# Ledger of designs, part 175: peptides against a protein of PDB entry 4KTY

Target 1, 266 residues: chain A of PDB entry 4KTY
Amino acid sequence: YVLNDIGVIFYGEVNDIKTRSWSYGQFEDGILDTCLYVMDRAQMDLSGRGNPIKVSRVGSAMVNAKDDEGVLVGSWDNIYAYGVPPSAWTGSVDILLEYRSSENPVRYGQCWVFAGVFNTFLRCLGIPARIVTNYFSAHDNDANLQMDIFLEEDGNVNSKLTKDSVWNYHCWNEAWMTRPDLPVGFGGWQAVDSTPQENSDGMYRCGPASVQAIKHGHVCFQFDAPFVFAEVNSDLIYITAKKDGTHVVENVDATHIGKLIVTKQI

## One batch from the design tools (peptide; made by RFdiffusion4, then SolubleMPNN)

Design b2_p24_8_s2 (from b2_p24_8, 10 letters changed)
Fold by OpenDDE base, seed 1:
Structure b2_p24_8_s2 (fold): chain B 266 residues (1-266), chain A 24 residues (1-24)
Amino acid sequence: as target 1 above (266 residues)
Amino acid sequence: MDYTPVKEESFKLFQKLREEKKAA
């Protein structure tokens, strides 16, 4: 989980799982220097750089460009005129070296690109890390642990009434570390996500969230456990917006979200 | 090749839901 510099990323749909190679290149010339530069740009003190909890949280913030002019600018509008389309990247090295050279955010990324670059960052700094793909991944925008889906009376989805969304897949990272700040048993794999989705204490970042804690329904532990829990286990609430302005719950599906979570085992 | 994720609004599941509501 540290030495392998070529990986596999799962994507596509749950009924049509696809894979692609990604070059992490954590041992390539200039990559370690760039990772240190990222922490310098974050103004991370030297004492914190030895703590994987702090490093992974800072990395979660800095791999995306929001708030702090971090590494990657996200784009989801299918217009990439001022940079490289997300699908054109084949690995982390070119992205990180461009960031170091230009000292400006690199355009553009989406979830698998963020996860790829973040994986390089973690592994480069000696933190065991892997990419995780969640199929039917929920994005809870209002922190209620529910995925609200509004339907018109004719059955069409009304996306204007909520910012909640379900993706066919989403990629993030898991990093291996001890969690002395949590109760015994909640160390090990920690979910961290550099794709800018929600604000966490003033910045677009996510994690580290204990995978074991989430599996046992403990969402009260830092960091961002409720959000990660919602990504993999939120209930779908189908709400019909009536013409008279009333909202009626038509159905609840507790099995749809997080139907499959995949990671490469080496 | 396009690797971009897609929102479920375009998924077959929602199409089925729409069809069921129209049929009801």
Scores: peptide ipSAE 0.312, ipTM 0.722, DockQ to the pose 0.219
Fold by OpenDDE base, seed 3:
Parts: structure tokens; C-alpha cells; sequence
Structure b2_p24_8_s2 (fold): chain B 266 residues (1-266), chain A 24 residues (1-24)
């Protein structure tokens, strides 16, 4: 989890799982320097840099450009006119070196790009890390632990009313660390996510959230456990928005979200 | 606050669900 500099990222759909190679390059020239530079840009004090909890949380914020001029600009508009399309990246090295050289956010990334760069960041700093792919990954934007899908009477999604969303797949990271700030037993793998999905205490960041805690339904533990829990275990609430302004719950589906979670074995 | 755009390329589940609902 630290020594491997080439990895595999799972993507696609649950019934059509695909893999792509990703070069992390944590040992290549300039990469460690860039990771330190990222922490410098975050104004992280030296004492905090030895704490994987703080480092991973800062990393989740800084790998995305939002709030703090971090590494990657996310884009999902399929235009990508002012940078590199997310699909064109094959590894973290070029992205990180460009960031270090230009001192400006690099365009563009999507979830696997964010996860790839974040994985490099974590491994470069000696934190065991892996990429996790969740198929049918929920994005709960109002922290109610459910996906509210508003439908028109014809069955089409009302995008104006529907704020929650479901990815066909989403990639994030798990980082290995002790959690002395949590009860005993909730160390180990921690979910962290640098894809800018939701604001967490003032910044677009996510985690570290104890995988063990989430697995056992302990969503009260820091950080962002409810959000991560919702990503893998949300009910889909289908709500028909009637023309008269009323809302009717048509269906509740508890089977689709988090249907498959995949990570590469060492 | 939500930074995730609803796109068919990324959210194919919505398309599937719409089709299933219409077929039901």
C-alpha cells in the first residue's frame, strides 16, 4: 500500500466492471517535494504533519481546487476547453508536477483522477492508502441519509427539485491509521475523499471516516461519517412532484445504493 | 452547496430508473 507505484482503478458499471491502470509515482523526482508543497499551501503547521488524521483531512481538501486553490479542478460538463480531459490522465505525476510548477490548480479531474492523485499524496507521505470504487454511489447533499429523487408525473427526473444524486460509480480512498480520537476498535481503514462533493465544516473535504464505524452504523464519529455512510447505504426515495405542488412518495428502494464496493488487493 | 452535476454520463442509474418507471 506504500511501495506500489502502479495501481488499478475499478470503474464502469456494476454489471460492466472495468479497470484502468494508474501510475501513482510516489517515488519519482519532485513528487515528495510537491506533496510537501501542498501541505505548505494549506498552511499546515509542522506538528500536524506527523498526524495522519490531520494530513489525510488536509489532503482531502487540497487535492481539489475548491476553497484553497488546491491541486485539481473538477469538471463534469464534457467540454474541458481549458485543460486536459479527465480521461486523458494516466497517472498522478504529471498532475502534481504541473501543480508545483504553475502553482495553479490543474484542469481537469473527476473522481478517479482525484482518487489517484490523493492516493499518491497519502502514499508519498507514508500513509498506507488504497482506492475504493463504489458502484451506485449516493451523494446526499442535505445529510438526511437518503436519496430524494423527485420525478415528474411522466417519470422523468425533475433536476430542479432533485438535489441528491447517484453516481454510476464513485472512487475515493481509504487510508490506514490509528484513531485515538475515536473509541477503541475504530482505527484501521479510514474513508477519505478529495472529490469535491460536499462542504465539511467550511471546506470541500471528506474524512477520515472510520470504515469500521460506518460498517457498524456509527455515524456520529468524526469525520463526515454520515456522508460516507449515505454513499454506501442510502435508500432511494422516489417522490412524484405533482402539478398542484404536492409531493407523493411513490417508492422506496433500499437495494440499489452501494451494490458493490471494490478495491485492489495488495 | 452540491457540487455534483446531474449528468447522464455519470448518473446512468437515473436513465435506467426512468425507463423502468415508464415500462411499469
Amino acid sequence: as target 1 above (266 residues)
Amino acid sequence: MDYTPVKEESFKLFQKLREEKKAA
Scores: peptide ipSAE 0.021, ipTM 0.609, DockQ to the pose 0.338
Fold by OpenDDE base, seed 4:
Structure b2_p24_8_s2 (fold): chain B 266 residues (1-266), chain A 24 residues (1-24)
Amino acid sequence: as target 1 above (266 residues)
Amino acid sequence: MDYTPVKEESFKLFQKLREEKKAA
């Protein structure tokens, strides 16, 4: 989980799983220096740099450009006129080196790009890490642990009534670490996500969230467990928006979100 | 190649209902 410099990222649809290679390049020249530079830009104290909890959380924030002029600018508008389309990247090295040389955020990334770069960052710093792909990944925007789907009376989806969304897939990272800040048993794999999705205590970051905690429904544990839980296990709440403005819950689907979570075992 | 995730904009649960209402 640290030594492999080439990885596989799963993407596509749950019924049509696809894979692509990604070059992490954590051992290539300048990459470690860039990772240190990232932490410098984050103004991370030296003592914290030895703590994988802090490092992964800072990395989560800094791999995306939001808030702190981090590494990657996310773009989901399918234009990408002022940079490199997310799909054009093949690895982390060019991105990180460009960031280091330009000292400006690199355009553009989406989830797999963020995950790829973040994976490099983590591995480069000696933190075992892997990319995880979640199919039917929920984005809970209002922190209610459910995915609200509003339907018109005719059954059509009204996406304007909620910012919640379901992605066919989403990629994030899991980092291996002890969690002395959590109860015993909740160390190990921690979900961390550098794709800017939601604000976490003032910054677009996510994690580390204990995978074990999430699996057992312990969403009260730091960091961002509710959000990660919602990504993989939220119920779909189908709400009919009546013409009179009333909302009626028509159905609840507890099986749709997080149908498949895939990661390559190394 | 485009690897971009896609947001789900439709759901099957009420597909039949939608079709029936549109047909009516």
Scores: peptide ipSAE 0.288, ipTM 0.719, DockQ to the pose 0.203
Fold by OpenDDE base, seed 5:
Structure b2_p24_8_s2 (fold): chain B 266 residues (1-266), chain A 24 residues (1-24)
Amino acid sequence: as target 1 above (266 residues)
Amino acid sequence: MDYTPVKEESFKLFQKLREEKKAA
């Protein structure tokens, strides 16, 4: 199979879609060695390295620095001291080679950087992969499959009570594999995400979650299907906190989360 | 091209979406 080493990542707003080029460089010198090094740092058993389910899940954890001194440190505060601002990266090669050389996490990344590096990792190890951009991407932090938005009586959002959040866009990956651990028909594309968003059984990682399972609402299928489902299909629940202590559901909006999901063909 | 910066932006988005819901 022929794998592209240059890709396009979608970002911006749903009504103002933007694109940027990203060099994956999975065939460049030292990149395969670095990917093997990443698995070594994760202390992956040799037998597991041939299993794309295990590899993609470990990669999801290791591309971010949390928990395990993985590849990339995220930063979202627009202060990028002691590193490179996320927008300055143009591809995966420099990041991975720096990680291999320094043996320390590289600063800094955001979702498209995580997705870009993760895409290189997967492709380098022979796993077909692509980047997906979700506009109006939900972050459900309490695992109830909905966005709970608490409002003051004046209609303003109560920031203290509202824990869930929404990104204008978010990038993650889909990896192609069989899923013998799932019922027939739920192989193929699997959602995996290396941007550290939520803890999954002790580590900041996400997936593989069957895209077909998510599409058909099978959130009981491993791994992290509820979280991925919520990212693309959460209802917005507007709840007014009354002065008497009661909570009243004022509005429900099922039309905005996951408004558009875009990916480039591999 | 940065990510939605802080939780404040999320709240602004929620407010925008709420207004759109009311108008619909």
Scores: peptide ipSAE 0.318, ipTM 0.799, DockQ to the pose 0.493

Design b2_p24_8_s3 (from b2_p24_8, 14 letters changed)
Fold by OpenDDE base, seed 2:
Structure b2_p24_8_s3 (fold): chain B 266 residues (1-266), chain A 24 residues (1-24)
Amino acid sequence: as target 1 above (266 residues)
Amino acid sequence: MDFSKVHEESMKKFQELRNKLKAA
């Protein structure tokens, strides 16, 4: 999880799983320097740079450009004329070196690009890390641990009212570390996500959230456990918006979200 | 795969799922 410089990222659909190679390149010239530079840009204290909890949380924030002029600008509008289309990237090296050279955010990324670069960052700094793909990954917009899907009376989704969304797949990272800030047993793999999805205490970042805590429903544990929990275990609440303005719960689906979570075993 | 397409596909799946559940 530290030594491998080439990885595989799972994507596609739950019934049509696909893989793509990603070059992490954590040992390539200039990459470690760039990772240190990222922490410098974050104004991270030297004392904190040895703490994987702090490092992973800072990395989660800094791999995306939001808030802090971090590494990658996300784009999901199919307009990539002012940069590189997310699908064109094959590894982290070019992105990180461009960031270091230009000292400006690199365009553009989506989840697997964020996860790839973040994985390089973590591994480069000696933190065991892997990319995780969640199929039917929920994006809880209002932090209620459920996906509220508003329907028209005809059964079609009301996109104006529906703020929550579901990715066909989403990639994030898991980083291995002890969690002395949590009760015993909740160390190990920690979910961290650099894709800018939701604000976490003032910044677009996510984690580290204990995978064990999430697995056992302990959403009270820092950091961002409720959001990560929702990504993998949200109920879909189908709500019909009546013409008179009333809302009626039509159905609840507890099985749709998080159908499959895949990561490479090493 | 870009988000826009993914989102549209996801929403379509929701509709399909809803229709399936309604028919059941």
Scores: peptide ipSAE 0.016, ipTM 0.500, DockQ to the pose 0.572
Fold by OpenDDE base, seed 4:
Structure b2_p24_8_s3 (fold): chain B 266 residues (1-266), chain A 24 residues (1-24)
Amino acid sequence: as target 1 above (266 residues)
Amino acid sequence: MDFSKVHEESMKKFQELRNKLKAA
């Protein structure tokens, strides 16, 4: 999880799983320097740089450009005129070196690019890390642990009533660390996500969230456990918005979200 | 590589069900 410099990223659809290689390049010239530069830009104190909890959380924030002029600018509009299309990247090295050289956010990334770069960052700093792909990944905008789908009385979807969405797939990272800040047993793999999705205590970041805690339904633990839980285990709540302003739950689908979670075992 | 995107089918699943029920 630290020594492998080439990985596989899963993407596509749950019924048509696809893979691509990704060069992490954590040992390439300039990459460690860039990782240190990232932490410098984040204004991390020296004491925090040795703490994987702090490092992973800062990395989560800094790999995306939001808030702090971090590494990557996300774009999902299929218009990438001012940079490199996300699909054109084959590894982390060019991105990180470009960031270090230009000292400006690199355009553009999507989830697997964020995850790839973040994986490099973590591994470069000695934190075991892997990329996780979740198919039918929920984006819970309001942290209510459910995916709200609003329907008009006629059955048509009203997308204006919620910012929740379900992605065909989403990639994030898991980082291995102890969690002395959590109850015993909730160390190990921690979900961290650098794709800018939701604000977490003032910044677009996510994690570390204990995978073990989430698996056992413990969403009260820092950081961002409810959001990560929702990504993999949200119920789809179909709500009819009545003309009188009332909301009626029409159906609940507990099987759709997180249909498949894939990661490399080594 | 395919871009990540909103899965529209997920968002419309129940709509289709409702339409089916109306037709029944």
Scores: peptide ipSAE 0.165, ipTM 0.661, DockQ to the pose 0.293
Fold by OpenDDE base, seed 1:
Structure b2_p24_8_s3 (fold): chain B 266 residues (1-266), chain A 24 residues (1-24)
Amino acid sequence: as target 1 above (266 residues)
Amino acid sequence: MDFSKVHEESMKKFQELRNKLKAA
C-alpha cells in the first residue's frame, strides 16, 4: 500500500463499474519535496509530522483548495475554461509539481482526482493508503443520517427543500494507522477524504474516521465518523411536497445508499 | 466526460427507483 506507484480507481455506476489507471508517482523527483511543502503551507509543526493522525487530517484539508489555498480546486459545472478538466488528469505528479511551482491551487479536480492526489500524499509520507469507491454515496448536510429526497406532486425532484445529495459514486481514501486516541481495536484502516464536502471544525476536511468503529456502528469517535457513516448507511427518504405545503413521506429505502464499496489491493 | 455527481443517467435511474418504490 506504499510501494505501488500506479493504481486503479473504480468509478461509474453500480451496474456499470468502470476503471481508470492513476499514476501516483510518490517516488518521482520533486514529489516528496512537494508533500513536505504542502505540510509547510499548512503550518504544521515538525512534531506533528510524525503522527499519521495529524498528517492525514492535515492532508484531507490541504489537498483541496478550500480555506487554505490547498492543492486542488474542485469543479462540477462542466465549465473548465480556466484549467484542466478533471477527466484529463492521469496521475498525481503533474498536479503536485504544478502546485509546487506555481504555489497556487491547481484547477480542476473531482473526487477521484482528490483521492488520487491524496493517496500520493499519504504514500509519499510512508502512510499505507488506498482509494475506496462508494456507489450511491450520500452527502448528509444536516447530520440526520438520512438522505431526504423531496418530490413535487408530479414526481419531479425538488432540490430546493434539502441540501442533501447523492453522488452516483464517490472516491475517498483509507489510511492505515494506530489510533491511540481511540479505544483498543479501532486502529487500522481510517477513512479520510479530501474532496470538499462538509465543514469539520472550521475547515473542509474529513477524517481520520475508524473504519472498524463505523462498521460496528460507533459514530461517537473522532473524526467525522457520523459523516462517513452517513455516506454508506443513510436511508433514502422520499417526501412529497403537496401544493398545500404539507409533506408526506412516500417511501423509505434503507438499502440503496452504499450499494457497493470497491477498493483494489495495492 | 466523467462526473462524480449525479448526471443525467443517474437521475434517470433515481427516477426509476422512485417509481418502483411508489409502486410497491
Scores: peptide ipSAE 0.026, ipTM 0.489, DockQ to the pose 0.359
Fold by OpenDDE base, seed 3:
Structure b2_p24_8_s3 (fold): chain B 266 residues (1-266), chain A 24 residues (1-24)
Amino acid sequence: as target 1 above (266 residues)
Amino acid sequence: MDFSKVHEESMKKFQELRNKLKAA
């Protein structure tokens, strides 16, 4: 997980799984320096840089440009003016080197780009890391462990009322570390996500959240376990918003979210 | 591919799923 500089990212749909190659390039010239620079920009003290919990959490914040002029600007509107379309990137090296040279956020990224760059960051700093793809990934906007989808009377989604969303797929990272801040047994793989989705204690960041804790339904442990849990285990609540202001639950789907989670084992 | 296009396709599938659920 630390030594491999080329990886495979899974994407597409659950019934049509696709793969893309991604060059992490953690050993390329200037990449380690850039990762250190990222931590400098985050104003991490030296003592914290030896703590994978702090490093992964800071990395989660800094790989996205939100809040702190971090590495990547996200864009999902298919315009991509003033930068590189997310699909044009093939690895982390060009992105990180551009960030280091320009000292400005790089445009543009989407989930697999964020995950790719974040994977490089973690591996450069000696943290075992892998990319995880979740098919039918829920984005719970209010962290209530429920996806509220509001429908018009005609059955179309009411985008004004619907704050939650479901992605065909979403990519994030898992980082291997001990969790002395958690009860015994909740170390190992920790979910971390640099794609700017929700604010966590003042910053767009996510994790580290114990994968073991989440698998056992423990969402009370730091960091952002409820959000990560919701990504993989939310119920879809379809609500019809009537003209009179009343809401009627039309259907509940407890099986759609988190149909498949894929990661490379080597 | 980009994520926005994938999202649109997903939403179409969700609509189809919703229709199936309503019919059931």
Scores: peptide ipSAE 0.015, ipTM 0.467, DockQ to the pose 0.296; fails the geometry check

Design b2_p24_8_s4 (from b2_p24_8, 13 letters changed)
Fold by OpenDDE base, seed 1:
Structure b2_p24_8_s4 (fold): chain B 266 residues (1-266), chain A 24 residues (1-24)
Amino acid sequence: as target 1 above (266 residues)
Amino acid sequence: MDYSSVKEQSFKLFQKLRKEAKAK
């Protein structure tokens, strides 16, 4: 089986879906060597490098620069003076080769850039992988499986009362593997995410989380299943903060988050 | 990716729903 070295990433809005080409370049010169270098920088032992569970979790941590001087620095403030704007990248090869050459994190990435580089990493190491785009993707910051939206009495949003947020779209990866550490039936596609969003047991990483387990409402299995579940199935809770300090739930929207999930076949 | 677009759409929807509820 030959994996494609060029792919399509979905982005934009749910009512205006857009696509961009992305060159993964997993067979290009120096790319496999760079992926091995990434695992060396992570201080991953040789015995773990044959385990797709460990490899995908390490990759989730190392594709972002947080904690461990990994591959990509994220930026979302529209200030990219010290690097390349996220939208200027067209593939993984230049990013990975720059990382290998400079031995310093590459600036800058956002979700599709992280997902693109992570997809290359997984494929280089023989792990079947694809990119998934979720429109209206929730970012649960307080692990309550809901998105809290606080409103002032005048209807204005108070963003200081919660760290929860919703992306217009978010890209992450699914990796194919067996999960002998989980009950039978929860192997196959596993959600993994290298975009730095939340801390997972001491570092910014996410997954592997069983897609089948999440689809059946099982969020008790490792790794980070509650977070991934919340990204695709959170309720929006609209709370009014009254002048007297009381909070009142005014509305609940159970249909907004995860409105559309799109992926291309490998 | 952008947080602002979703927030704006969600808030507009909520404001619409709130107005409709008050009108009933």
Scores: peptide ipSAE 0.026, ipTM 0.604, DockQ to the pose 0.260
Fold by OpenDDE base, seed 2:
Structure b2_p24_8_s4 (fold): chain B 266 residues (1-266), chain A 24 residues (1-24)
Amino acid sequence: as target 1 above (266 residues)
Amino acid sequence: MDYSSVKEQSFKLFQKLRKEAKAK
């Protein structure tokens, strides 16, 4: 999880799983220096740089450009005229070296690009890390652990009222560390996500969230456990918004979100 | 950051899932 510099990222759809190679390049010239530079840009204290909890959380924030002039600018509008299309990247090295050279955010990334660069960052700093792909990944915008899908009376989705969303797939990272800040048993793999999705205490970042805690429904454990839990375990709540303003729950689907979670085993 | 395109795709997915749910 640290020594492998080439990986495989799962993507596509649950019924059409695809793989792509990604070169992490954590041993390439200038990459470690760039990772240190990222922490410098974050103004991270030297004392914190040895703490994987702090490092992974800072990395989660800094791999995306939001808030702090971090590494990657996300784009999902299929307009990439002012940079490199996310699909054109094949590894982390060019992205990180461009960031180090230009000292400006690199355009553009999507989830697997964020996850790839973040994986390099973690591994480069000696934190065991892997990429995880979640099919039917929920994005809870209301922090209620549900996907509230508002429907018109004709059954069509009301796009104005529906704030939550679901990715066909989403990639994030798991980092291995002890969690002395949590009860015994909740160390090990921690979910961390650098794709800018939700604000976490003032910045677009996510994690580290204990995978064991999420698995056992302990959403009260820091950091961002409710959001990660929702990504993998939200119920779809179909709500009909009547013309008179009345809301009626038409259906509940507890089977689709987090239908498949895939990661490479060693 | 603009998530409008992602949301649009998400809504299409919701429509599909809703149809499947009604069919059961």
Scores: peptide ipSAE 0.246, ipTM 0.795, DockQ to the pose 0.803
Fold by OpenDDE base, seed 4:
Structure b2_p24_8_s4 (fold): chain B 266 residues (1-266), chain A 24 residues (1-24)
Amino acid sequence: as target 1 above (266 residues)
Amino acid sequence: MDYSSVKEQSFKLFQKLRKEAKAK
């Protein structure tokens, strides 16, 4: 989880799982320096740089360009003008080196690119890390731990009544660390995500969230456990929006979100 | 950040899921 410099990222759909190679390049020249530079740009105290909790949280923020002129600019509009299409990247090295040299955010990334770069960042700093892919990944926008699907009376989906969304797949990272800030047993793998999705206490960042805590429904623990929980375990709530403005829950489906979570074993 | 394309795909998925749910 630290020594492997080439990995596989799962993507596609649950019924058509695809893989892509990703070169992390954590040992390549200039990469560690760039990771340190990232922490410098984040104005991290030296004392915090040895704490994987702080490092992973800062990394989560800094791998995306939002808020802090971090590494990668996300784009999902399929245009990708003025940069490199996310699909063109094959590894972290070029991205990180470009960031270091230009001192400007690199365009463009999507989830696997963010996850790839973040994985490099974590591994460079000695934090065991892996990429996980969640198929039918929920993006809970209102922190209610559910995906609200509004339906017209005819059963057609109303796209205007919710900001919630579901990704066909989403990639994020798990980082291995102790969590002395959490109750005993909630160390180990921590979900961290650098893809800018939701604001977490003033910044687009996510985690570290205890995987064990989430698995056991403990969403009250820092950081961003509710959001991560929702990504993997949200219920689909079908709500009929009546003409009179009333909302009626018609159905609840707990079987689709987080249908498959895939990660490399080593 | 603009998630419009993703959102559109999401809602298409929701529509599909809804149809499947009705079929059960």
Scores: peptide ipSAE 0.114, ipTM 0.744, DockQ to the pose 0.852
Fold by OpenDDE base, seed 3:
Structure b2_p24_8_s4 (fold): chain B 266 residues (1-266), chain A 24 residues (1-24)
Amino acid sequence: as target 1 above (266 residues)
Amino acid sequence: MDYSSVKEQSFKLFQKLRKEAKAK
């Protein structure tokens, strides 16, 4: 999880799983220096740089450009002017070196690009890390641990009322660390996500969230456990918004979110 | 997810999931 510099990222659909190669390049010239530079840009004190909890949380924030002019600008509109389409990237090295050279956010990334770069960052700093792909990944926008899908009376989705969304797949990272800030047993793999999805205590970041805690429904533990829990376990609530302002729950589906979670094992 | 608008893909997925849920 630290020594391998080439990986495989799972993507596609749950019924049509695909893989793509990704070069992490954590040992390439200038990459470690760039990772240190990222922490410098985050104004991270030296004492915190030895703490994987702080490092992974800072990395989660800094791999995306939001808030802090971090590494990658996300784009999902299929219009990638003034940059590189997310699908054109094959590894982390070019992205990180461009960031270090230009000192400006690199365009553009989507989830697997964020996860790839973040994986390099973590591994460079000696934190065991892997990429995780979640199929039917929920994006809870209001922290209520469910997907509220508002429908018109004709059954079409009301895009104005529907704030939550579901990815066909989403990639994030798991980082291995002890969690002395949590009860015993909740160390090990921690979910961290650099794809800008939700604001966490003032910044677009996510984690570290204890995978063990999430598996056992302990969403009260820092950081961002409710959001990660919702990504893998939220119910889909289909609500018809009537013209008179009333809401009627038409259907609840608890079977599709987080249907498949995969990661490469070494 | 790739390429397409996140919102558009999400809504298409919702429709698919809804159809599957109704079929059960």
Scores: peptide ipSAE 0.030, ipTM 0.612, DockQ to the pose 0.452

